# Peptides against a protein of PDB entry 6EJA: the designs that were tried, part 16

Target 1, 276 residues: chain A of PDB entry 6EJA
Amino acid sequence: VEYMPANPVRIAFVLVVHGRASRQLQRMFKAIYHKDHFYYIHVDKRSNYLHRQVLQVSRQYSNVRVTPWRMATIWGGASLLSTYLQSMRDLLEMTDWPWDFFINLSAADYPIRTNDQLVAFLSRYRDMNFLKSHGRDNARFIRKQGLDRLFLECDAHMWRLGDRRIPEGIAVDGGSDWFLLNRRFVEYVTFSTDDLVTKMKQFYSYTLLPAESFFHTVLENSPHCDTMVDNNLRITNWNRKLGCKCQYKHIVDWCGCSPNDFKPQDFHRFQQTARP

## One batch from the design tools (peptide; made by RFdiffusion4, then SolubleMPNN)

Design b1_p9_6_s1 (from b1_p9_6, 4 letters changed)
Fold by OpenDDE base, seed 3:
Structure b1_p9_6_s1 (fold): chain B 276 residues (1-276), chain A 9 residues (1-9)
Amino acid sequence: as target 1 above (276 residues)
Amino acid sequence: SLENNAVTE
């Protein structure tokens, strides 16, 4: 008999979408939709067609909302973190949505568990935060991520301005930009006025791929550090040969890798991969 | 799984 929690957690899924991939979004939505969860969707400012489609969906489901604000996001841009942070604030201000976990999703990453399994798992570990670390040399990670470089997002480009130092006393970490964060930690990130959160928000506003490191770094240096679990319960459609071609050099003064969007034929991997 | 990340130039 599958364990059914007495007080099942409710999840706020934050979807950041762009382009014209309405069908793909619809497939993803159908795959993750449940009446007990909440869905908050940000559509890129430039994706008007998609925005109209998403609005139609949101009108059909009471637990689906679309951000009233829209950002023009670029790959690796600091604005992606801003999108998440603002979404977090919005979700915390939605008193009619009693969510327990924040989960970000895109077409390139899916939870590897069924809804029931995910809910059961998170209900058991509701006090934990799930962030996957890079698992390598930290100094190398910093170099590869360009964390010791200052970037400015301007005119749809990430400009590398120069070198910078990691803030003193901060242990930087990162890895996956897909995370599962409990409400308590989201509240901390959103409303804390301590030096850590303040400095990190400033620091990461000039950071390339900030979502891959911000939450890790804040969590690990915070009073909530003991809540970290090095697992994000995700499966990513990763193909290094396809994703690591420096395809974003025209947008970012850096070279990076990106995962591929999931396709229907990729579904078999969801069943084959398991994480503790 | 592997993640989207930056690479050194």
Scores: peptide ipSAE 0.020, ipTM 0.652, DockQ to the pose 0.202; fails the geometry check
Fold by OpenDDE base, seed 1:
Structure b1_p9_6_s1 (fold): chain B 276 residues (1-276), chain A 9 residues (1-9)
Amino acid sequence: as target 1 above (276 residues)
Amino acid sequence: SLENNAVTE
């Protein structure tokens, strides 16, 4: 039996979903659902069938809501960050949902801990933020991520417009686009008007795969930098053989890899690739 | 360990 904290944290799970994989979403939902947590689901504007399915679920659970707004997002699109930021704002405005942590999820990743373990851990470290860094040469990371390039999301495509400079005095970092952020930091990101947040929101609105770097960069350059933990407590279904085929070249002026949705046959990998 | 998405030119 896992230790039960006296004041357990409550988690806002944010799901950004698209397509028609209703069954996979259902499986993931069942795997992560708990009555003490909150679930805020954004369904791509184009995924009407999925939206109907998700709405049906939200009507069955009081702690499940669907975004009333819907964006048409693309892989690598800057709009994904906008989706997260707007979701954060919405969640902060939901006074009836006293969440302590923001956690984004997809069908391609799961928390590596059980609910009890996760809650116990986060309850102990409720003042920390968990973002996994790339762990490599930062200059190489910048080049590979295209952070020194300007992108524009338009007409369901990420257009590369040219080169750009990283703002002076900013230490850029990034890695996983899966993070665990405490409410205080989310409040800072959402409502701060300081130069850092303002400039980074602008900078990353023209960034490819912005969620892989925005929160890292903001956190590490902010007054909250001492709350950084280089771990996102996730396992992702990475299969580079399947996910690294430059399959998104038709929608982005860049090549990239993506994780694969978990399938029943992938369960063994989940067990074998668990990380501390 | 978890890796980030790989992006190349």
Scores: peptide ipSAE 0.019, ipTM 0.643, DockQ to the pose 0.128; fails the geometry check
Fold by OpenDDE base, seed 5:
Structure b1_p9_6_s1 (fold): chain B 276 residues (1-276), chain A 9 residues (1-9)
Amino acid sequence: as target 1 above (276 residues)
Amino acid sequence: SLENNAVTE
């Protein structure tokens, strides 16, 4: 018998979308939409057509809103973290949206569970935070992520300025930039004035791919560290043959891999993934 | 879940 929670969690889905991802967004939205959840969508400042489309959707559903502010983001840019942090603040200020979990999504990522399964699971573990770690050598991770390098996002480019030190006393971690965070931790990240949050926000404002490490590092070094679960409950459309071509070298002084947007032909993969 | 985006020099 499946677990039926007495007080089911409600999820704030945050979607960061841009460019030609309209059809993928439509498919994803159709797949994840539920009346009991909330959807907060940021559209890249340069994607005006997509923005108009998303606005039309938001007018049709009371639980769908679009960010009134829009950022011009680049792959690997520090501004992506700023987007998430501002979205978190906005969502916390929406007193009419009683969400319990923050979940970010893209066209290349889907939750691995059905809505009922996801809600049941999160309702059972509502005090936990779900972040997937890299599972490799940490020193190698730091080097490959460029965490010991200083980056500046300027003029739609991530400039590598030089070397930097990891803050003393901080255990750096990271992995997937797809996560499930409970409201309590989001409140902590958003409003805490402690040294950890303050320093990490500063540190990661000059970090490449900051969302892959910021929340991991903050959580694991915070008083909330015991809420860490090394699982993000995601399937991502990874195809390293296609995604590891140094395709962003023109905008980032670093080479990296990226997942691919899901196509209709890729949906069969959802049935191939199972987790306890 | 899958790995993070790999970055190389």
Scores: peptide ipSAE 0.021, ipTM 0.649, DockQ to the pose 0.128; fails the geometry check
Fold by OpenDDE base, seed 4:
Structure b1_p9_6_s1 (fold): chain B 276 residues (1-276), chain A 9 residues (1-9)
Amino acid sequence: as target 1 above (276 residues)
Amino acid sequence: SLENNAVTE
């Protein structure tokens, strides 16, 4: 029997989906659905069929909602961060959904462990934020991520405009774009008017793959910095041979690697238990 | 495994 906390945390899962990801979404949803959690789904503005399917699901479950607004997102686009930020605001305004943690998911990443284990773990560490760092040289990270470059999202393309400087006094960090954030930190990011949040929102509106670095950087430079845990509690389906072919160069003036969606044959990897 | 996306010029 697993430990059951007296006051178990409730999780708001945010899913950003597009294209023909119906099967992947169904698998993900089946894997993560629980009556005590909340699910907020954004469907790309261009994915109308998928949107209709997701709406059908949302009508079947009271704890599943679909964003009334929809953005057209691209790989690496700054608009992805906007999607998360707006979703966070929406979730904070949903007074009938008392969630404790914000978790983003895609078909390429799954939470490790069972729901019970995850809830037990997060209930024990409810004041912490879980962000996985790159674990290498920071200067190299900045260069590889293109953080010292200015990007503009326009006409479904990320245009590289030129070089830029990292803001003074800011320690940049990042890594995985999959994170577990507690409600308090989400409130801070959403409503704070301090210089850090204001400047970082501006900075990352011109950033490639902003979700891989924004929350890390804001957290580590904020009054909440002591809540940082270098772990996102995820298992990712990486296949460098397939994911590192500059497949998005037509969308972004940069080359990048991406994980692959989990397939049924890949589920054996869930047996690999990583320590939180 | 836990990894982040890699970006190159």
Scores: peptide ipSAE 0.019, ipTM 0.643, DockQ to the pose 0.126; fails the geometry check

Design b1_p9_6_s2 (from b1_p9_6, 4 letters changed)
Fold by OpenDDE base, seed 3:
Structure b1_p9_6_s2 (fold): chain B 276 residues (1-276), chain A 9 residues (1-9)
Amino acid sequence: as target 1 above (276 residues)
Amino acid sequence: PLETSAVTE
């Protein structure tokens, strides 16, 4: 008999989607939907048809909402972090949604656990935060991520303006931009006025791919640093032969990779992935 | 595999 927690955690799933992911979104939604969880969906400002479709879904399910604001996000843009931060604030202000964990999802990743397994696990470790680190040389990570470079998102482009220094006293980290954050830490990130959060929000507003580093860095330098677990409990469809073509140089003054969307035939990998 | 976008200049 699988362990059923007495006080199971409830999850706020944040989905950031655009028109090209309609089919993937539908499949993922069906796979992850549960009546006890909450789903907050941001649709790209340019994806009006998808937005209408998602609105229809939100009207059918009381635990599904769509962001009333919409951003035009670009690959690697700082606006993605803004999307998450604003979503976090919105979710904290929704007093009728008592969620315990924040989980972001896209068509490029999938939870490796069933709902019951995930809930059981998170209920056991409800005071922890799950962020997967890059696990490599940190200096190399900084260079490769362009964290020592200043970027400005403007006119659907990430402009590289010049070099910058990492703030003194800050240990920068990062990795997967898919994370599981407990409500306590989300509250800290959202409402704290300490020097760390304030400076990091400013710093990462001029950062390329900020979601891959912001939450890691804030957590590890915060009073909540002891709550970090180096695992995000999901699998990402990385195929670097296909995804690393420097295909975003027309949008960003940098070269990067992207994960691929999951296909039905990729499901076997979910079962083969080791549990944390 | 690396969990980042593995960007380079």
Scores: peptide ipSAE 0.222, ipTM 0.856, DockQ to the pose 0.171
Fold by OpenDDE base, seed 2:
Structure b1_p9_6_s2 (fold): chain B 276 residues (1-276), chain A 9 residues (1-9)
Amino acid sequence: as target 1 above (276 residues)
Amino acid sequence: PLETSAVTE
């Protein structure tokens, strides 16, 4: 029997989608949809067909909305962080959506818990933030992520402009760009005017793959640092043989890997993984 | 195994 919390948390799921992955999106949506949660979907500005499809879905469900603004994002682009930050602001301004947690999802990852389990867990730990760290040498992480390099997103390309220094006094961290953030921390990130948030927003606006490091770094250097949990409560479909081919060199002045989208045949793996 | 894109130059 699952524990039923007296005050169950409600989740704002943010989906950033692009391309022609309508089938994958539909599968994921069906898997995660619940009437008590909220779904805010951003469709890439260039994906008009997908946008039309998503709009149709949003008209069928009162707890599904599509961003009225749309960005043209690229792999590794700083604009992805901008997308998340703007989505967070929008969600905080939606007074009719009393969400407690912010969760981003893609077709490359799935929650490892059922809805009931996830809600029960987050309701118990509603004051915590869940970000999975890389768990390796931090210096190596900085080098591999190119955090000591200055990037400019322009004309659908991430241009490497040169070297830069990590801001003094900041402990940089990162890992999975899939996270679970409580509303309080999202409010801090969105509305704080302190030096940390201001400096990090500026720093990461010129950063490659900013979502893999921004929230980790801000959290760990913030007054909310004690709320860090090194777990994102999800499975990511990492297959380095398939995902590490430097396939983004035409978009980014860097070489990177990416996780693969889950396919129906991959679902059996969910039953084989231990749940936190 | 890293939970990041593990980018390199």
Scores: peptide ipSAE 0.233, ipTM 0.860, DockQ to the pose 0.177
Fold by OpenDDE base, seed 1:
Structure b1_p9_6_s2 (fold): chain B 276 residues (1-276), chain A 9 residues (1-9)
Amino acid sequence: as target 1 above (276 residues)
Amino acid sequence: PLETSAVTE
């Protein structure tokens, strides 16, 4: 028997998808879909087939929307952060979608809890933000992530322009780019004009893999720092043997890894909800 | 286990 909260949180799931794997996306969608949550899907500008398929889904479900804008994102590109930030703004402007948490998802990431468990947990800790840190030496993290390097996303490539300094007075952190953020913090990130948010948005617009560090860094240096929980409640399909082949050097002036997409048999953590 | 992309130069 699971705890049933009196005022259950509602989640805005943000999916940033690309390619032609419509069936795979459909499987994931069905695994995470619930009538009480909201789904905002960005389809890569180049993925027209997938976009058509996702639009079809959005027409069938009232709580599913597709971004009217589309970016051409690349692995490790700063544009991914732009995508999240714009999605956050959009979601905050959707007054008819009273969401409490922002959760990003991909085919390589999955919540470790069932929907009921997740909702119960988040309802109890609705004032917290869930970001998992790297848990290692921070200096090493900075070096490996290339945070002390300046990158420019241009012409579908992340160009390394040179070195840069980490901003003074800022405690840089990072880790998983899969997180659970409460609405209040999303509002802060989206609309705050303080020096922290302003500087970090500028800094991370020239950052490789910005989503792995931006929200961590902003949160930990913000007035909301006490709300951080070092756990993203996720399982990411990391297989370094398969995912670390430096396969992105053709688009990024850096070497990185990627998690692997979950297989259909892995989608068992959420109870499938019937179509409304 | 690492939670990041394990990026290197």
Scores: peptide ipSAE 0.290, ipTM 0.877, DockQ to the pose 0.154; fails the geometry check
Fold by OpenDDE base, seed 4:
Structure b1_p9_6_s2 (fold): chain B 276 residues (1-276), chain A 9 residues (1-9)
Amino acid sequence: as target 1 above (276 residues)
Amino acid sequence: PLETSAVTE
């Protein structure tokens, strides 16, 4: 029996889905659904069939909503960050959904804890933010991520326009694009007008794979920096042989790797992975 | 070590 906190946190799960990910979405949804949490789903503007399916699900559950707006996103596109930021704003404006944590999920990055364990853990550390850093040479990370390059998302392509400098006085960090953020930090990111948030939103609007670095960087340079925990409580299905083929060069002026979606046969690895 | 979208130019 897991410890049951007196005031359990409630989680807003944000799912960004596209294409033919219906089966993956169903599996993920089934795995993470709980009546006390909230689910906000964005379906790519081009994925109309999936959108219809998701709408059907949302009508069956009062704690499931679909974004009324839809973006056309591409791999590595800056628009993904825009999607998260807009979702955060929407969720903050939903006064009838008193969530405490923001969590994004996909089939490629799965929580390593049960719901009870996750809730217990987050309830104990409700003032913390969980972002996993790359844990390596920061300069190398910057180069690999192309953070010193200027990108423009236009016409379903990430155009590399040239070189750029990292903003002065900013300690850039990043890693996993899957994170657990408390409501307070989300409020800060959404509504703050300070120089940090303003500049970083601008900077990352021209950034490749912005979600892998934006929240890390903002948090670590913000007054909330002491709330960072270098852990996202996830397992990622990395397979370099399958995921590193520069398969996105037709979309992005960069070469990238991606994790694989979890399949049912992959779930046994959860038992083999050390829990934080 | 954490695996990221190991990207290169």
Scores: peptide ipSAE 0.221, ipTM 0.849, DockQ to the pose 0.166

Design b1_p9_6_s3 (from b1_p9_6, 5 letters changed)
Fold by OpenDDE base, seed 2:
Parts: structure tokens; sequence; C-alpha cells
Structure b1_p9_6_s3 (fold): chain B 276 residues (1-276), chain A 9 residues (1-9)
């Protein structure tokens, strides 16, 4: 018998979608949709067809909304963090959506638990934040992520401008860019004017792949540091056989590797995959 | 490969 919480948490799912991912989006949406949760979808500014499709979905469900603003984002771009931060602000301002957790999703990422399991789990740990760390040498992580490099997003490119120093006194961490954040921490990130949040927002506005590190770093250095759980409850479709191809050198002055989108044939594997 | 994304110079 699965535990049913007396006060089940409600989740705000934020989907950042682009390109021709309509099929993937539909599959994901069907997999994660529940009437008790909320879905806030950002469609890339350049993806007009997808935007029209998403708008159609939003009109069919009262708990699905599309961002009225749209950004043109690129892989690894700082603007992705801006997208999340603005989405967080929007969601906090939606008084009619009493969400308890913020969860981001993409076509390459799925929750590994059923809705009931996820809700039960999060309801038990509603005061925690779930971010998966890299679990390796932090110095190596900094080097690999280019955190000691200054990047500028401009004209659909991440320009490497030069070297920079990690802010003194900050313990940098990171890992997965898929996270589960409680409302309290989202409020802190969104509205805090302390030096940490201010400094990190500035720092990460010039950072490659900022979502993989920003929330980890802010959380671990914040008054909320004791709420961190080193797990994001996700499965990501990494294809080890494909290796790293540095496929983004045309838009980023760095070599990057990313997971693949889930395909229909991957679902069987997903269902049998254990918690990472 | 493991998360985070593998990036190098």
Amino acid sequence: as target 1 above (276 residues)
Amino acid sequence: ELEPSAVTE
C-alpha cells in the first residue's frame, strides 16, 4: 500500500522547449500531466510552430500556461538561467497556483518515479531541495565546466572573453541541471537581496551552462544549505557509446557534451532503470 | 558518461 500524504505537495513543472521537439514534448507531457500540478512552458523565441502547438495545449488545460515572454536560448547559454529565474518569479506571482516544488524538465530528462511516488516522497521531504552533484574533484569540475572562464552570450553564441576568478569565500558546486527546489528556496533565490544571491546572479550571467551550477552553489552557501539532498530523482538519457562529440563548438567557445532526447524505444529502458 | 555535461577546452 502506497503512503498517501494528508497534505500532498503540488508541483510546478517548468518546461523549456525549442526546435522540433513537439513529439518529445507531447510524450513528456502525457507522462507527467496531473490535474493537481502546474505546468509552465517556455518556448524558444525562434520556435514559432512549437509555440503554436504549446498554446493549443495550454488552452485545453487550466493548469498549463505558456510564458508570455520568450527568449532565444542556445546550448550552454546564460540565458537559460535567466529563463528559469524569470519563470520562478512568474510562478511566485501566480497566486492562483499554490505550488510547493519547482521542477524543471526537458526532452532528455524524465522523473524516475510515478506521480504518486514522487508526491509522497516530496510531501515527506517538503523542506528539502534536490540537486545532484558531480561527485568528483571540484577543481576538475571547475576546469571542465569553464567556471574560471568568462563567457558572454551574444548573437546566439557563447563568446569566451577571458579568464576570471571564482568569488572568494564561495564554495562552488554543481552537477545536473535538473533539480527539484522547494518554494521557500525559490523565494530566496528570486527575492533575496543578500550579497550571495546578488553576486551569484552576476557571476552566472557570464557562465557557461549556468543551470548546472548556479542553484547548487547558491544553496550550499546560503542559510538553506542544510536542506540539500544530493539527488535529483531523474534519469537522463546518456548514450555512452556515442561519447563526446563536442557538437556545440559552432555556438560555444568550448567543447560540450549533452544527453540525447528520449525516443519511444527508450521507454522500456527507462522503466527498468534504477534510481541514479 | 555522467552528469554534469562533459565540457572541455
Scores: peptide ipSAE 0.048, ipTM 0.755, DockQ to the pose 0.149
Fold by OpenDDE base, seed 5:
Structure b1_p9_6_s3 (fold): chain B 276 residues (1-276), chain A 9 residues (1-9)
Amino acid sequence: as target 1 above (276 residues)
Amino acid sequence: ELEPSAVTE
């Protein structure tokens, strides 16, 4: 018998999308839409056609909204974290949307569970935060991620300015930039004025791929550290052969790999993956 | 399938 929670959690899905992901977005939205959840969509500032399409959808569903602000983001840019942080603030200010969890999505990522399974799971563990760590040598992770380097996002480029030190007393962690965060932790990240949150926001505003490390690092060094679960309940279309081509060298003073957008033929893999 | 982005110099 499947567990049916008495007070099921409601999820705020944050979708960060750009014009070339229109088809994938349509498929994803169809797959994840539920009347009890909330959907907050950021469309890249340069993707006007997609923005118009998404606005039409938002007018049809009361639980779908589009960010009134739009950023021009680049791969690996610090502005992606700004997008998430601003979205979190917006969602906390929406008093008519009583969400319990924040989940980010893109065309390259999908939840591995059905809605009922996801809701049941999160309802059972509503006080936990789900972030997947890299699971490897941390020092190597820091070096490969360039966390000890200072980056500046300017003119659609991530400029490497030089070296920097990791703040003393901070245990840096990271991995997947796909996470499931409970409202309490989102409130902490958004409104806390403690030294940790303040310093980390500053630190990560000059960080390459900040979303892969910011929330991990903040959580693990915060009073909420005991809520960490090393799992993000996701599958990613990660094909290193296709994703590791150093394809972003023209916009980032670093060489990186990225997951690929899901294709219709990739959806069968969802049923093959089961993680607790 | 759940690996972070790999980055190198």
Scores: peptide ipSAE 0.079, ipTM 0.792, DockQ to the pose 0.146; fails the geometry check
Fold by OpenDDE base, seed 3:
Structure b1_p9_6_s3 (fold): chain B 276 residues (1-276), chain A 9 residues (1-9)
Amino acid sequence: as target 1 above (276 residues)
Amino acid sequence: ELEPSAVTE
C-alpha cells in the first residue's frame, strides 16, 4: 500500500520558459499538473507568442499563474537567478497559495517520481531541502564554473570583467540548477537581512550560471545547513556530446555545456532511474 | 543523470 500522508505537501512549480517550446511546455505541463499544486510560469520577455499561449492556459486553471513581469534571460545570465528570486517573493506574497515546496522545472529536467511518490516523499521530509551537489573537487568546480570571475550581464551578453575572490568564510558549493526547496528556506532567502544572504545576492548578481550555485552556497552557510539533502530527485537529459559545443560563446565570455530538452522517447529513463 | 552545466575558459 502506497503511503498516503495525512497532510500532503503542496508544491509550487516554477516554470521558466522561452522561445517557441509550446508543445514541449504542454507536454511537461500535462505530465506535472495536479489540482493540489501551484504553477507559476515565467515567459521570456522576447517570447510574446509563447506568453500569449501560456496566458490562455493560466485562464483555464485556477492554480496556474503567469508572472506579470518578464525578464529577457540569456544562457548563463545572472538574470535567471533574479527570475527565481522574484518568483519566490511573488509566491510568498500569494497568501491564497499555501505551497510547501518550491520546485523549478524546464524542458531539460523532470522529476523522476510520480506525483504521488513525490508528494509522499516530500511530505515525509518536509523540513529538508534537496540540492544536488557536483560531488567533485570544489576548487575545480569553482574554476570550471568561473565563480572566481566577475561577470556582468549587459546587452544580452555576459561580459567577463576580471577576476574576483570568493568571500571570506563562505564555503561555495553547487551543482544542479534544479532544486526542491521548502517554504521555510525560501522565506529565509527572500526576507533575511543577514550578512550571508545580502552578500550572496550581491556576489551572485555578477555570477555566471548563478542558479547552479547560489542556493547551495546560501543553504550550506546558513543556519539551515542541516536541512540539505544531496539529491534533487531529477533526471536531466544530459548528453555531453550534444550539449558541450561551446554554443553559447557568442552570449557568454565562457564556454559551457547544457543539457538537452527531453523528448517523448526519453520518458523511459524516468522509469528506470530511481533515487532514494 | 544529474550534472550541472560545465564551463571552461
Scores: peptide ipSAE 0.083, ipTM 0.796, DockQ to the pose 0.143; fails the geometry check
Fold by OpenDDE base, seed 4:
Structure b1_p9_6_s3 (fold): chain B 276 residues (1-276), chain A 9 residues (1-9)
Amino acid sequence: as target 1 above (276 residues)
Amino acid sequence: ELEPSAVTE
């Protein structure tokens, strides 16, 4: 029997889906759905069939909503961060959804704990934010991520325009683009008008893979820096043979690796991984 | 298994 907290946290799950990910989405949804949590789903503007399917799901569950706005996103695009930021704002404005944590999910990453374990854990650490850092040389990270390069998202492409400098006084960090953020920090990111948030929103609007670094960097340089936990409580399906083929060079003026969607045959990995 | 995207020029 898992520990049952007196005041269990409620989670807002944000799913960003596109293409023909219906099967993956259904598996993910089945795996993470709980009546006490909230699910906010963004469907790519170009994925109309998927959008119709997701709308049908949202009509069946009162705690599932679909974004009324839809963006056309690309791999590595700055618009992904915009999607998260707008979703955060929407979720904060939903007064009927009293969520405590924001969690983003894709078919490539799953929580490594059961719902009960996750809720118990987050209820104990409700004042913390969970972001997994790269755990390597920071200078190398900056170079590999192209953070010292200026990118422009335009016409479904990430154009590399040139070099840029990291803002003065900012300690850049990053790693996984999957995070668990408490409501307080989300409020800060959404509504703060301080120089940090303002400058970082501007900086990351021209950044490749911004979600892998924005929240880390903002958190660590903010008054909330003491709430940082270097763990995102995720398992990621990495297969370098499949994920590292520079498959996005036609979309982004950069080469990168990405995790692969979980398949039923991959689920055995959950039994082999250590839980945080 | 848990790591950021590997990116190169």
Scores: peptide ipSAE 0.073, ipTM 0.785, DockQ to the pose 0.132; fails the geometry check

